# Peptides against a protein of PDB entry 8HF1: the designs that were tried, part 52

Target 1, 320 residues: chain A of PDB entry 8HF1
Amino acid sequence: NVMLYATKPTEVMVSFPHQEQVLTVTRLISAEIEKFYVSLDLMNIGVQPIRRSKSLQCLRDPSKKSFVKQLFNDFLYQMKEYGIYAASIAIISLIVEFDIKRRQAETLSVKLMHRTALTLCEKIRHLLVQKLQDMTYDDDDDNVNTEEVIMNFSTPKVQRFLMSLKVSFADKDPKDICCLVFVERRYTCKCIYGLLLNYIQSTPELRNVLTPQFMVGRNNISPDFESVLERKWQKSAIQQFRDGNANLMICSSVLEEGIDVQACNHVFILDPVKTFNMYVQSKGRARTTEAKFVLFTADKEREKTIQQIYQYRKAHNDIA

## One batch from the design tools (peptide; aimed at target 1 M13 R160 K292)

Design b2_p22_1_s1 (made by RFdiffusion4, then SolubleMPNN; from b2_p22_1, 9 letters changed)
Fold by OpenDDE base, seed 3:
Structure b2_p22_1_s1 (fold): chain B 320 residues (1-320), chain A 22 residues (1-22)
Amino acid sequence: as target 1 above (320 residues)
Amino acid sequence: DEFLKLSKEYEEELKKYEEELK
């Protein structure tokens, strides 16, 4: 039995400065969301019957208000962690979700709640797009999707990630590239995918080199709410990556559950590694010769991150 | 430490590339 020595990937950590982008627009958006939460708490959405069974237990469905707050909290997180350019893409996903929920509303009060949330999302979208346009000096070029605009309105973490892609893949053969990008949250997959499509299109050295795709995690909520469309999209995205029609896959923790993905040359961990299992499973995808495993850390957390990586490396060597 | 050395080398490559783009 020739034990094929699994070539261990080269591990690299990239540090980024902790710059709080103190933009007036981000403060205004946060204040508008907080005002909306006060208004949402005062909204009487009525008692909704859970099931058509004759039992009069009109349970107030606190889940509908909590879900609205969760989506806006996830948006605020993405704006803080990835920047206002990523936020301009993320807000479109909220608009789509609230429009679906507005159309599916069983009562006028719930329909009005989702309509008010949708109106706030449109206001936020206009504030973000206006701020992106303020840097275009040419009055005639309404194109907010340039490399310069993307870089200037991204956080230092996202800037270092985009630079790492450009250095790693500029003018390479697309057939020699197999890249994974891990993010913590399922909504971040779509946001970073939209950002990468615009960045690759605006960057000549990456145009026709990188073809991104994304895979969204299974909702831990009811598998019954995964639309047949979402399951078809996931199967199509994985198949495109297997066939080489896509060479960069953005994923959350779903690849942990045994999706058979090819051996990758590059694995990027965009968000902090929180568990030993995430470390081992993501690193275990970097299986090609000379594979790179790249981590990102804030400068203020660098020492803590180094110590955590050494603990994970030791624990992995003790099991192997 | 090989990990810290390789991390520093990769950050230096990123800085050189950022300077070549300016």
Scores: peptide ipSAE 0.514, ipTM 0.922, DockQ to the pose 0.717
OpenDDE base, seeds 1, 2, 4, 5: peptide ipSAE 0.496, 0.496, 0.509, 0.509; ipTM 0.916, 0.920, 0.921, 0.920

Design b2_p22_1_s2 (made by RFdiffusion4, then SolubleMPNN; from b2_p22_1, 10 letters changed)
Fold by OpenDDE base, seed 4:
Structure b2_p22_1_s2 (fold): chain B 320 residues (1-320), chain A 22 residues (1-22)
Amino acid sequence: as target 1 above (320 residues)
Amino acid sequence: DEFEKKSKEYQEKLEKYEEELK
């Protein structure tokens, strides 16, 4: 039980400016997704057989439309919260998922639905890549993975996070680093992982220092929905982090599932701390006074975030 | 308090680093 450890890490809050400027490309992408939702609502997919999972009454949407909308809504969230560069990675995950669902489609109507979703994802990917190329003189996709492009097409939150990594870990011994990065959403783990791989590869001071890995929480949806591959990946990722073969772990809700991760010297909370349990569990991984617990907040929400952290600190001290 | 102080020190370190990159 992580709550029993009197953890006193150095807590710090990093502020980032609010981006008021919505890029034209993000508006275009949002408009294309909204048009697709209208088309999706008009699609007659028929009633799919409800596979009752024995354990969890999660009635799959018999049309599977809700899953498609969820993926695009999660993509829109990632584009807004992490920026265009992160969105260019996130869209690839949607492409892969829709292609799998297209192949697994039991009906022609469901197959067509996933095909139309896939075509939209390809269009979105093209729009994103084209926008990333605005800073590159060469049409080569490899040129969009520079430190400069990643930074310029990331949100201020992600910029401050990447700067925090560079300032904290540049030219350090990899063995001295044990870093956790907490994100709210499952799909964000993979998106930020892909971003970090490219950023680390483009940043000489980090290339031989940080080895990232990611772990997604088990879907509260039945273990029947987790592919055998996903479960193997999670076990492998945890083991690599325990063995020190990875020194940065990106995770969502992992601690709620009883996955014991080792004590870390850095814990980054990339998304807002929404619950006391999230605060205690994430902070509980930073066990030493030398460990850093880093929060990110928009400047506009700074005061509110400070007050919330004081409330959580007080409540934690009353239980510890 | 210590939290605000440490947050300010860390923020200033990031801002200084951002200026050195420009």
Scores: peptide ipSAE 0.487, ipTM 0.913, DockQ to the pose 0.727
OpenDDE base, seeds 1, 2, 3, 5: peptide ipSAE 0.485, 0.463, 0.468, 0.477; ipTM 0.913, 0.907, 0.909, 0.911

Design b2_p22_1_s3 (made by RFdiffusion4, then SolubleMPNN; from b2_p22_1, 8 letters changed)
Fold by OpenDDE base, seed 4:
Structure b2_p22_1_s3 (fold): chain B 320 residues (1-320), chain A 22 residues (1-22)
Amino acid sequence: as target 1 above (320 residues)
Amino acid sequence: DEFEKLSKEYEEELEKYEEELK
């Protein structure tokens, strides 16, 4: 339980313009995924054995197709919410996951399904990288990881977030920084982590200041889905953050699982605060008045977000 | 409201910094 501390952080909200312009590349990618879904629905993969998790009665979806669709839907969400640059990182995670699933396939039909998904991911990666290169004169992949390219191919939300990091942490002592970044989705943690690694490396004022790490929540559906490697990595990431070897942690709803992270001086909520619990738990990590609790909202949702924050503040004051 | 004031001040700091980078 995050104890309600008497000391409340300074809450601020950063607005960002709604990006109305859908790029041609995003439309092409969406259309290719939709074509793939039609093809996927026609694939006969046979009846997959339902592995019952011993610990949780949740039937694994016997359809390995649902998992494939989920990954592409999560990718489409990341491309929309975080931009083309973030999508170019997110697609690599899909490539890795589909290659693992292809190798682990018990049937030729399932192997072929994951191979087809992998081929689509490679095509999507090419389209994304080609679009990032539109701002570079050189075909070198390293040239797409500049501060300028990252900013220009990020959504206004991500742009404001990156600016907030730069303004907040430029040339500061890394020991004085303890930052949490909350995102809604598990896969977003890794995507934003990859984006931040490249952004920090391309930004001299941050290169020796910020050391990012990420942590994804335990999938409540089955501890058997967490590889031993993922569990070891999560423990290592938490330990690095506790030891001060990392000073920026990207989290999903991980705090609900009782992972005790130290008090932080900055908490960024990159995605909308959907629940009072999320508000209290995330805000409860910023324990000093000097600590900043930064929210991001679209301009069109600004008034609604303000009203929601006042409701959460009132409810929090009634419990504290 | 203090929240709206602090939010505006923080946004203005970001905007100034964005202008200095251009």
Scores: peptide ipSAE 0.456, ipTM 0.902, DockQ to the pose 0.787
OpenDDE base, seeds 1, 2, 3, 5: peptide ipSAE 0.441, 0.444, 0.434, 0.447; ipTM 0.897, 0.901, 0.898, 0.901; seed 3 fails the geometry check

Design b2_p22_1_s4 (made by RFdiffusion4, then SolubleMPNN; from b2_p22_1, 11 letters changed)
Fold by OpenDDE base, seed 1:
Structure b2_p22_1_s4 (fold): chain B 320 residues (1-320), chain A 22 residues (1-22)
Amino acid sequence: as target 1 above (320 residues)
Amino acid sequence: DEFLEKSKAYEAELEEYEKKLK
């Protein structure tokens, strides 16, 4: 057995300026969510039946106030980490979720809670879209999905990521590309997917080069909480990526269940590597010397990130 | 350090590209 010495990919780190997007719209949105939390705490929703799912993970009952707050906190995180453009996509996912929960509500009080959350999401969506339209000089072109709008309303991290895609893949043969993009959170996969679809479509050099897909890692969330649609989507997305019908896959770092994805020539880590396991699992998808393993770090965290990478590289060499 | 050198080279490619877009 020729132990194929796993050829170590080329590791690179891209720095980006830490910019707090101090936009008036982000402050307004945060203030509206805070006001909503105060109102939500005053709502009497009664005793919700604890569905004791037998699986030990006390799945926070998705009908509870805590789940509503979690979705808005996740949205606020996306707006901060990825920018207003990404937030405009993320809010649509909240709208869909709250509309589903509103329809599934067993009580009028829970139905009202989800309706109030949905109304807030529509207000937030309007504020975000209006801000994106402020850059469209042509009053008639409602198309907020241009390369310029995406870049200007994305965080420096996302800007550097999009530039890295353009530099790496412009005018290449789609068949020569196998790219993974790792993100920390499940909801980020869909958000970055939507952003990439619009960016690729607006970027001539990438339009016929990159075909993105996304896969949410199987959370240890009981298979009962994954919609049948999400499971079907995951299977289809994996198959498209295996068949070469998609050449860029966005994955959440919850790789515990072995997503048997092929070896890739590019692996992007969009979010900070928090664990050695995440480092090994993501890097282990880049198996050739020509493969690139690209990390993103804020300038303020650069030294800490470098030290962490050296620790992970050392630990990986001691196990290999 | 090869990692830092490769990182600088990759960042330089990005900066050159950013200059061409302006």
Scores: peptide ipSAE 0.548, ipTM 0.929, DockQ to the pose 0.784
OpenDDE base, seeds 2, 3, 4, 5: peptide ipSAE 0.544, 0.542, 0.542, 0.539; ipTM 0.927, 0.926, 0.926, 0.922

Design b2_p22_2 (made by RFdiffusion4)
Pose (drawn by RFdiffusion4):
Structure b2_p22_2 (pose): chain A 320 residues (1-320), chain P 22 residues (1-22)
Amino acid sequence: as target 1 above (320 residues)
Amino acid sequence: PDEEIPEDEEVLEALEELEEEE
């Protein structure tokens, strides 16, 4: 009876070769951000509330410097984890966030700090587009070139995930497919969403089948990439997915709990599984029959992750 | 409980085809 309305989806793996080498432009951008941090640390904005540790044992920077550093560090993480083009999208989210803070800003000193941060972010955007541009010698067709650069300017993890996404839904009806993708970090959703938008508008077979949509939790990141203060589109993403308007969901541990959704055909956990409860809930989200469940881990983490999953399964058996 | 987890065969076949094309 439970299997009537419940389903045990087939759980499969997608291993990918994990490498440690990084590109030189990554070193250059790291040096640029370090120079910016060193300069900003002494920004000496108007006196701010003292921010100490949770236990007050050690001091902390003012909340605004902490916010700027946090955003830059998130951008660096997106670059380190998902390739150059992931950073190319994520830098636009940083531009939008700094422009919104400039609008919200309430002092000349803080405003100047945010404007200069916007300037550096745009310089970084131009740097990313520059390396992305210095590969068009391969060919001139920007569509297949977009596909090729995405395959080449991405970590093996990103290549492998997008490969599995292409093969799983090559030419199926958009109506027939209902899938979710889970990622860990906040701005990673928007970054990877934009990457999928480019890839959907980069391949002929996937062009009219997949509809990517992303939503996150609180501290709602901006939904657009335009910097126009107001937008005309009003319909929400969760209501879209419930209404079938969107079929590809990019969320980060938000939809895993509580949020009712129609039974989904596929679930892709882009970032490695961490918590037993979240594993159970994410697997349960693939509530349809013949549901497919996908995981991505590094080759080096294969034994550890498989052993952890065995611990989980055995724990499920033990509890039952 | 099953201690092993299967690899996705569709992705493995697509990789072999891509390596042969290269």

Design b2_p22_2_s1 (made by RFdiffusion4, then SolubleMPNN; from b2_p22_2, 10 letters changed)
Fold by OpenDDE base, seed 4:
Structure b2_p22_2_s1 (fold): chain B 320 residues (1-320), chain A 22 residues (1-22)
Amino acid sequence: as target 1 above (320 residues)
Amino acid sequence: VEKEIPEDKEVEEALKEEEAKR
């Protein structure tokens, strides 16, 4: 029972313009992924044995093709929602995953499928990195991880988020900071974590102030399929945050699973609040004196967001 | 129950300052 003590955080909104980054590179990448899906559908990989885990009726696509498509769809989402810079980090996670799956492949056909996916990821990575370099005036400065490059190749949402971090935490004592960042998707946690590491390192006012960590939601599919490594990493990340060795935690729906996280003074909702439960749980973490609860919204969705939060506030007061 | 959610003025001001430097 999370005793929902009536926390009265200061609730604020940060609006951002809905800019579709109309970049030729993003269209090219999307088209290459679509071509790959056509090729993937034509691949005969045979029927894979359904490992019946007794508890999980999760229809593993016996073809393992659905998992490949899911990773690329999640990448396309991250590229759209967070920008090219975030996409350059997200693609590395796909490369790692497809290389693991390639090595674990039980058949030559499955190995070839993951190899083809990996080759596409390397092409995408090259296109993204090249585009990040095109804005560095000095051909010789391989450092695409500057504050300027990060900001210029991030979506307005991410730009406003980074600015909000800078304004909120510049030159503060790291001990006085306990920050949560909520995102919708588990893969976004790692992507935004990588972006924040580079941003903090490139921003002198934050370099010794913010120590980020991330926590990916347990697979709602099965706790049994979480790698021992993922479970160890989650426990370590939570422990670092509890011990104050990390002061910013990026998380998804993980708090819904009853993970006990300390009271925070800042809670950022980077993605839309889709459920009452998400609102109550995220707001319920802003429990310190002077806690701030920050909602990011597109300008076009501002009124809808305000109305939705108002409904959630009413519903919360009726239960409390 | 309050309906309004104020804009974060500190972030809005910081953005205006950055736009003025460009």
Scores: peptide ipSAE 0.445, ipTM 0.907, DockQ to the pose 0.890
OpenDDE base, seeds 1, 2, 3, 5: peptide ipSAE 0.363, 0.356, 0.359, 0.355; ipTM 0.865, 0.864, 0.864, 0.862

Design b2_p22_2_s2 (made by RFdiffusion4, then SolubleMPNN; from b2_p22_2, 11 letters changed)
Fold by OpenDDE base, seed 4:
Structure b2_p22_2_s2 (fold): chain B 320 residues (1-320), chain A 22 residues (1-22)
Amino acid sequence: as target 1 above (320 residues)
Amino acid sequence: VEKEIPEDQDVLEALKKEEALK
């Protein structure tokens, strides 16, 4: 009986200043989305065919106004929580989604709704890219994907996260790295993945060291509505991470669903730990001898975060 | 005694170096 002494990971905190990026561009984008919601509420899209699937999932029919509003609300959240640079990547995902929905639209009214949403996304993308270019002093380098631009247009949380990656992994052997990054929302996985690809490519010390991948949680949407592409992507991403072809996995609550992922040496909690289950599942992946568990918190929320983690530690020790 | 979660000193040292270069 080899008692696998689960070595307790070293738990550390990274504090960041609570700075609201009060940029004129973010206010303009928010106002354009609000105007669009007023227009969207006035659109007559007709009675959507109630697909008889009895599950609560019928509320999130991707052809409905509610789904369009959800995507823009998730975008606004990402812009606020991760910054303008992350928002410039997040908006591309909305463009792709609305273009797919526009092509799949069974009615002219639904097609027009998705077309209007797509036009707004292109306007938002232009405003974001223009703002990223305004800080490139060199008129000639259209490359908004520099380390400096990424850092300057990221929130303090993301800045500290990128610094933590650089400090932790600069010039290391890729084989010695098994990193998980936990985020709250499924759409954030893809946004942070795109940001990390650009950051790693712009940071010589991380080039060929970090190979990121992302995994989106199974939407509690019926496995029948997950695109065959999303399921293939998830299986491929997990397999790449198991095989060591990817050494950094960005995930949401997916690991709570019993996805068997290897023991990791780094676990980053980018967003607040809201549940005991999330704490246990995420910490339970940091199983190597030198495993590090990193919590990101705003300075103003530091004490509250510490108290919450102590409550979770106590609850975990009472069950073990 | 539940040990306080320490601040990541490696990140703090990196930040101090960047502030000293500005």
Scores: peptide ipSAE 0.453, ipTM 0.887, DockQ to the pose 0.790
OpenDDE base, seeds 1, 2, 3, 5: peptide ipSAE 0.353, 0.344, 0.312, 0.341; ipTM 0.750, 0.738, 0.651, 0.730

Design b2_p22_2_s3 (made by RFdiffusion4, then SolubleMPNN; from b2_p22_2, 8 letters changed)
Fold by OpenDDE base, seed 3:
Structure b2_p22_2_s3 (fold): chain B 320 residues (1-320), chain A 22 residues (1-22)
Amino acid sequence: as target 1 above (320 residues)
Amino acid sequence: VEKEIPEDEEVLKALEEEEKLK
């Protein structure tokens, strides 16, 4: 019961400017996705054979179109919240997902729908990679993964997060580090993990210091589609973090699932804290005497964030 | 219960140092 250990970590805030990076490429990508939604609504996918899941939930035909729109909406959110560099990693996850669904399609119409979505993702990937290359003089794909490119094509939130990691962990002993990074969305865990791998590899002060892993919560949409591979990955990632082979773990709602992660000395909350439970559970992982709990907030939302955390602190003290 | 959350002084200092180098 995480509530019983009243550890008082040092709570700090990192403010970032709310700048909408309005790039021409982001407008083009948004317009292409909107055109695709119009075409998707006109697609007749027919009545699909009812896959009886073990839960007797009929995957209705509207759910297949809705799921495609959800993945693109999550991508658009990640591009807005984390920047075009993070979006170049996020789009690969959509390509993999739509290719799997294209291969698993029971009808020609559903196969065509997923093929059209895949073709759009490949076009989006090309537009993103081309924009990252505009700052690099050399045509080599390896040149887009520099510290400079990552920073320049990331949002102010991500820039301040990367700075916070560099300041906190530069040239430290990897054994003394136990870090958690909390994000709101499942897909953000994979995206930020890929970004951190490239950033750490491009930053000499962090290359031999930080070893990241990620953990994704259970997919509420379809427990039957949670691949045996994803469950194996989660078990392996947790074990690596327990064994000290990884010292930074990116998590979403994983703490709500009762996954016992070790006591950490650093906890970063990259996205807004939406619930009291998330606040108590994440703060309750910062258990060392020198533990730091870092909140990221936009300057415009600073007062609202302070007031919300004050209410959570008060409610937590009334229960203790 | 403290109402305020202090800004991260280590990150603020690093940002001020980067702004002086630009």
Scores: peptide ipSAE 0.471, ipTM 0.916, DockQ to the pose 0.925
OpenDDE base, seeds 1, 2, 4, 5: peptide ipSAE 0.270, 0.186, 0.034, 0.042; ipTM 0.729, 0.769, 0.699, 0.725

Design b2_p22_2_s4 (made by RFdiffusion4, then SolubleMPNN; from b2_p22_2, 10 letters changed)
Fold by OpenDDE base, seed 1:
Structure b2_p22_2_s4 (fold): chain B 320 residues (1-320), chain A 22 residues (1-22)
Amino acid sequence: as target 1 above (320 residues)
Amino acid sequence: VEKEIPEDKEVEEALKKEEELK
């Protein structure tokens, strides 16, 4: 039983203050999205055939409106959980998705719906970028990607995550690093990846040390709905991580059963551990000597998080 | 004895040092 000889990783907690970033810009963006939802509900896009599969009913509202709302709700979540800087990256993913859907629209009404959503995304992007620029001396778009801007416009969770990377990896040999970062949501992988690229590029101590990649787990949605580009990206990202060309991997799910990922020396759990399976499988990737398993928790949720980890430890020891 | 999950104090100390330099 190969699991018995796994070096038990050092489990560490990083607590952060629960600050809701109550910025005027975030309130304005939320209000614009709510106003858009009212307008979206009034749009007549025709009756689309109800696909018979009960399991996919929530994802394909025959009106395609539920999918539009899902993307904006995921954006609002990312803005709340990761901050304005992360939101400026996250909105680009929405722009790409709505532009693809606008081009693929079979009807003028559906095309107009996606065009209206795209116009809102561009407005949101402008509001976010403008707010990032308000802290910079230079009006150039490239100046918003500094370590200072990233840190100032990130949530306390993300600030501590970035600092944990800096403290853990500053001036280290990139070959000695094998890091996993677990997040809850698929779209968060791309957002945190984009944020990390800019942070690493702006941080001299990390620029030649960390090479990030991201992997999105297969959605329970048929592989037929993943773009050929997304599947190619995932395969390439996994291969780069296996080959050591990338040393930090952002994941939204525990790597599918059968993705042989190397033994990692660092595992970061950026979002709350919601399941025993996530705990066991993520912790089970921290297998090297002196492996570190880092949990991020809000101060208010610290005790609850500790108790949940103790329950998972007990349950794991009772099965082993 | 279930080992307590220690707080990573190095992260908080590093954040404090960066705030003191601003």
Scores: peptide ipSAE 0.431, ipTM 0.883, DockQ to the pose 0.728
OpenDDE base, seeds 2, 3, 4, 5: peptide ipSAE 0.296, 0.362, 0.400, 0.372; ipTM 0.840, 0.861, 0.877, 0.864

Design b2_p22_3 (made by RFdiffusion4)
Pose (drawn by RFdiffusion4):
Structure b2_p22_3 (pose): chain A 320 residues (1-320), chain P 22 residues (1-22)
Amino acid sequence: as target 1 above (320 residues)
Amino acid sequence: EEEEEREEEEEEVREELEEPLE
C-alpha cells in the first residue's frame, strides 16, 4: 500500500575524475582579490558596532566588511568548484548585489566602498570574458563554441553533470520529464542556473525540452541579471514548477523539506551528500515510480562516500 | 577523434546510469 503512493527510486552514481591542477588566470585573480582585501581591511569606514566572536573570545571585522569578504569568498568558491564560466555568471550576481547595496547604502563612506567593490567586480568580469574569448580560434560558431567551451572551461565535475543531464533528456517531451537538482551553496544555484541557461541555448537537442528554474531560501538573492530596479514578470518559481511551467529546478536544501511538489522523474544531487536525513528526504522527493536518483562524487571520495551510504542504508534497515 | 571521445563518454554515462548501487 505504501508503495502505491510511495516509491523506492533506483539510486545510481555518476563518478567523475577529480583533478587538483588549476589555471594561471585563477592565480592572477586570487592575487587581485588579495590586493583588494589588503586595501579594504584598512578602509576605516565610519565607526561601526564592535563585532566579536560567538563566545566573544576573539574579535571580528565590522559586519559590512564581513559581508563584502563573504561575497567575494563565495565568488572564489564558485570559481574553484565549477570552472571559469561558472565565475563568469556568478560575477554578474555580485554586480547586482553590490548595486542593490549601493542603493540601500546610507553613508558616503560605505557607498564609496560598495562602488569600488563594484568596479573590481566588473574588472574581474572583463578578465573572465577575456579568457573565455581567447579560445574562439577553435571555431566561429558561437553556439557549438559555447557548448565546447563549457565542456572545456569547466571542472570534470561540471562536465560530467552536464553530460549526464544531456544524455538523460536528449529528445524527450518536456512534459514527460520532471527533475530536481540540489546544490549546497547559495549563489551556486544562480550561477549554475545561468550556466544551464547558456547550455540550453547552446545545444539543439536540449533546446526545447528543459526549462531551468532556481529558487533559494531566505536572504533572497536577486532573481534577475538586469540591475533594473523593478521587473515585469511576477509569477513565482515554486508555483511554476507546481504548474509545470518549469521542469528543471535548481535549489539548495530548500525544497528538500516540506515544500509540496508533484512527483519528480529525476533527482540530481550535484554537491556530495552529507546528512542522512537530507539523503532520505531528497530520495523521497523522487516520489514517482521508476524514479531515477543521481549522485556526484569525486573518484578519490568513492570509497568513503560508498561506505557512508552503506552506513545510511544499514541505519535505515536498523531503524526499521 | 574529439567526437569519438565524446561518444565514449556518453556510453560511459549511460552505463553508470543503468547500474544501480548495491

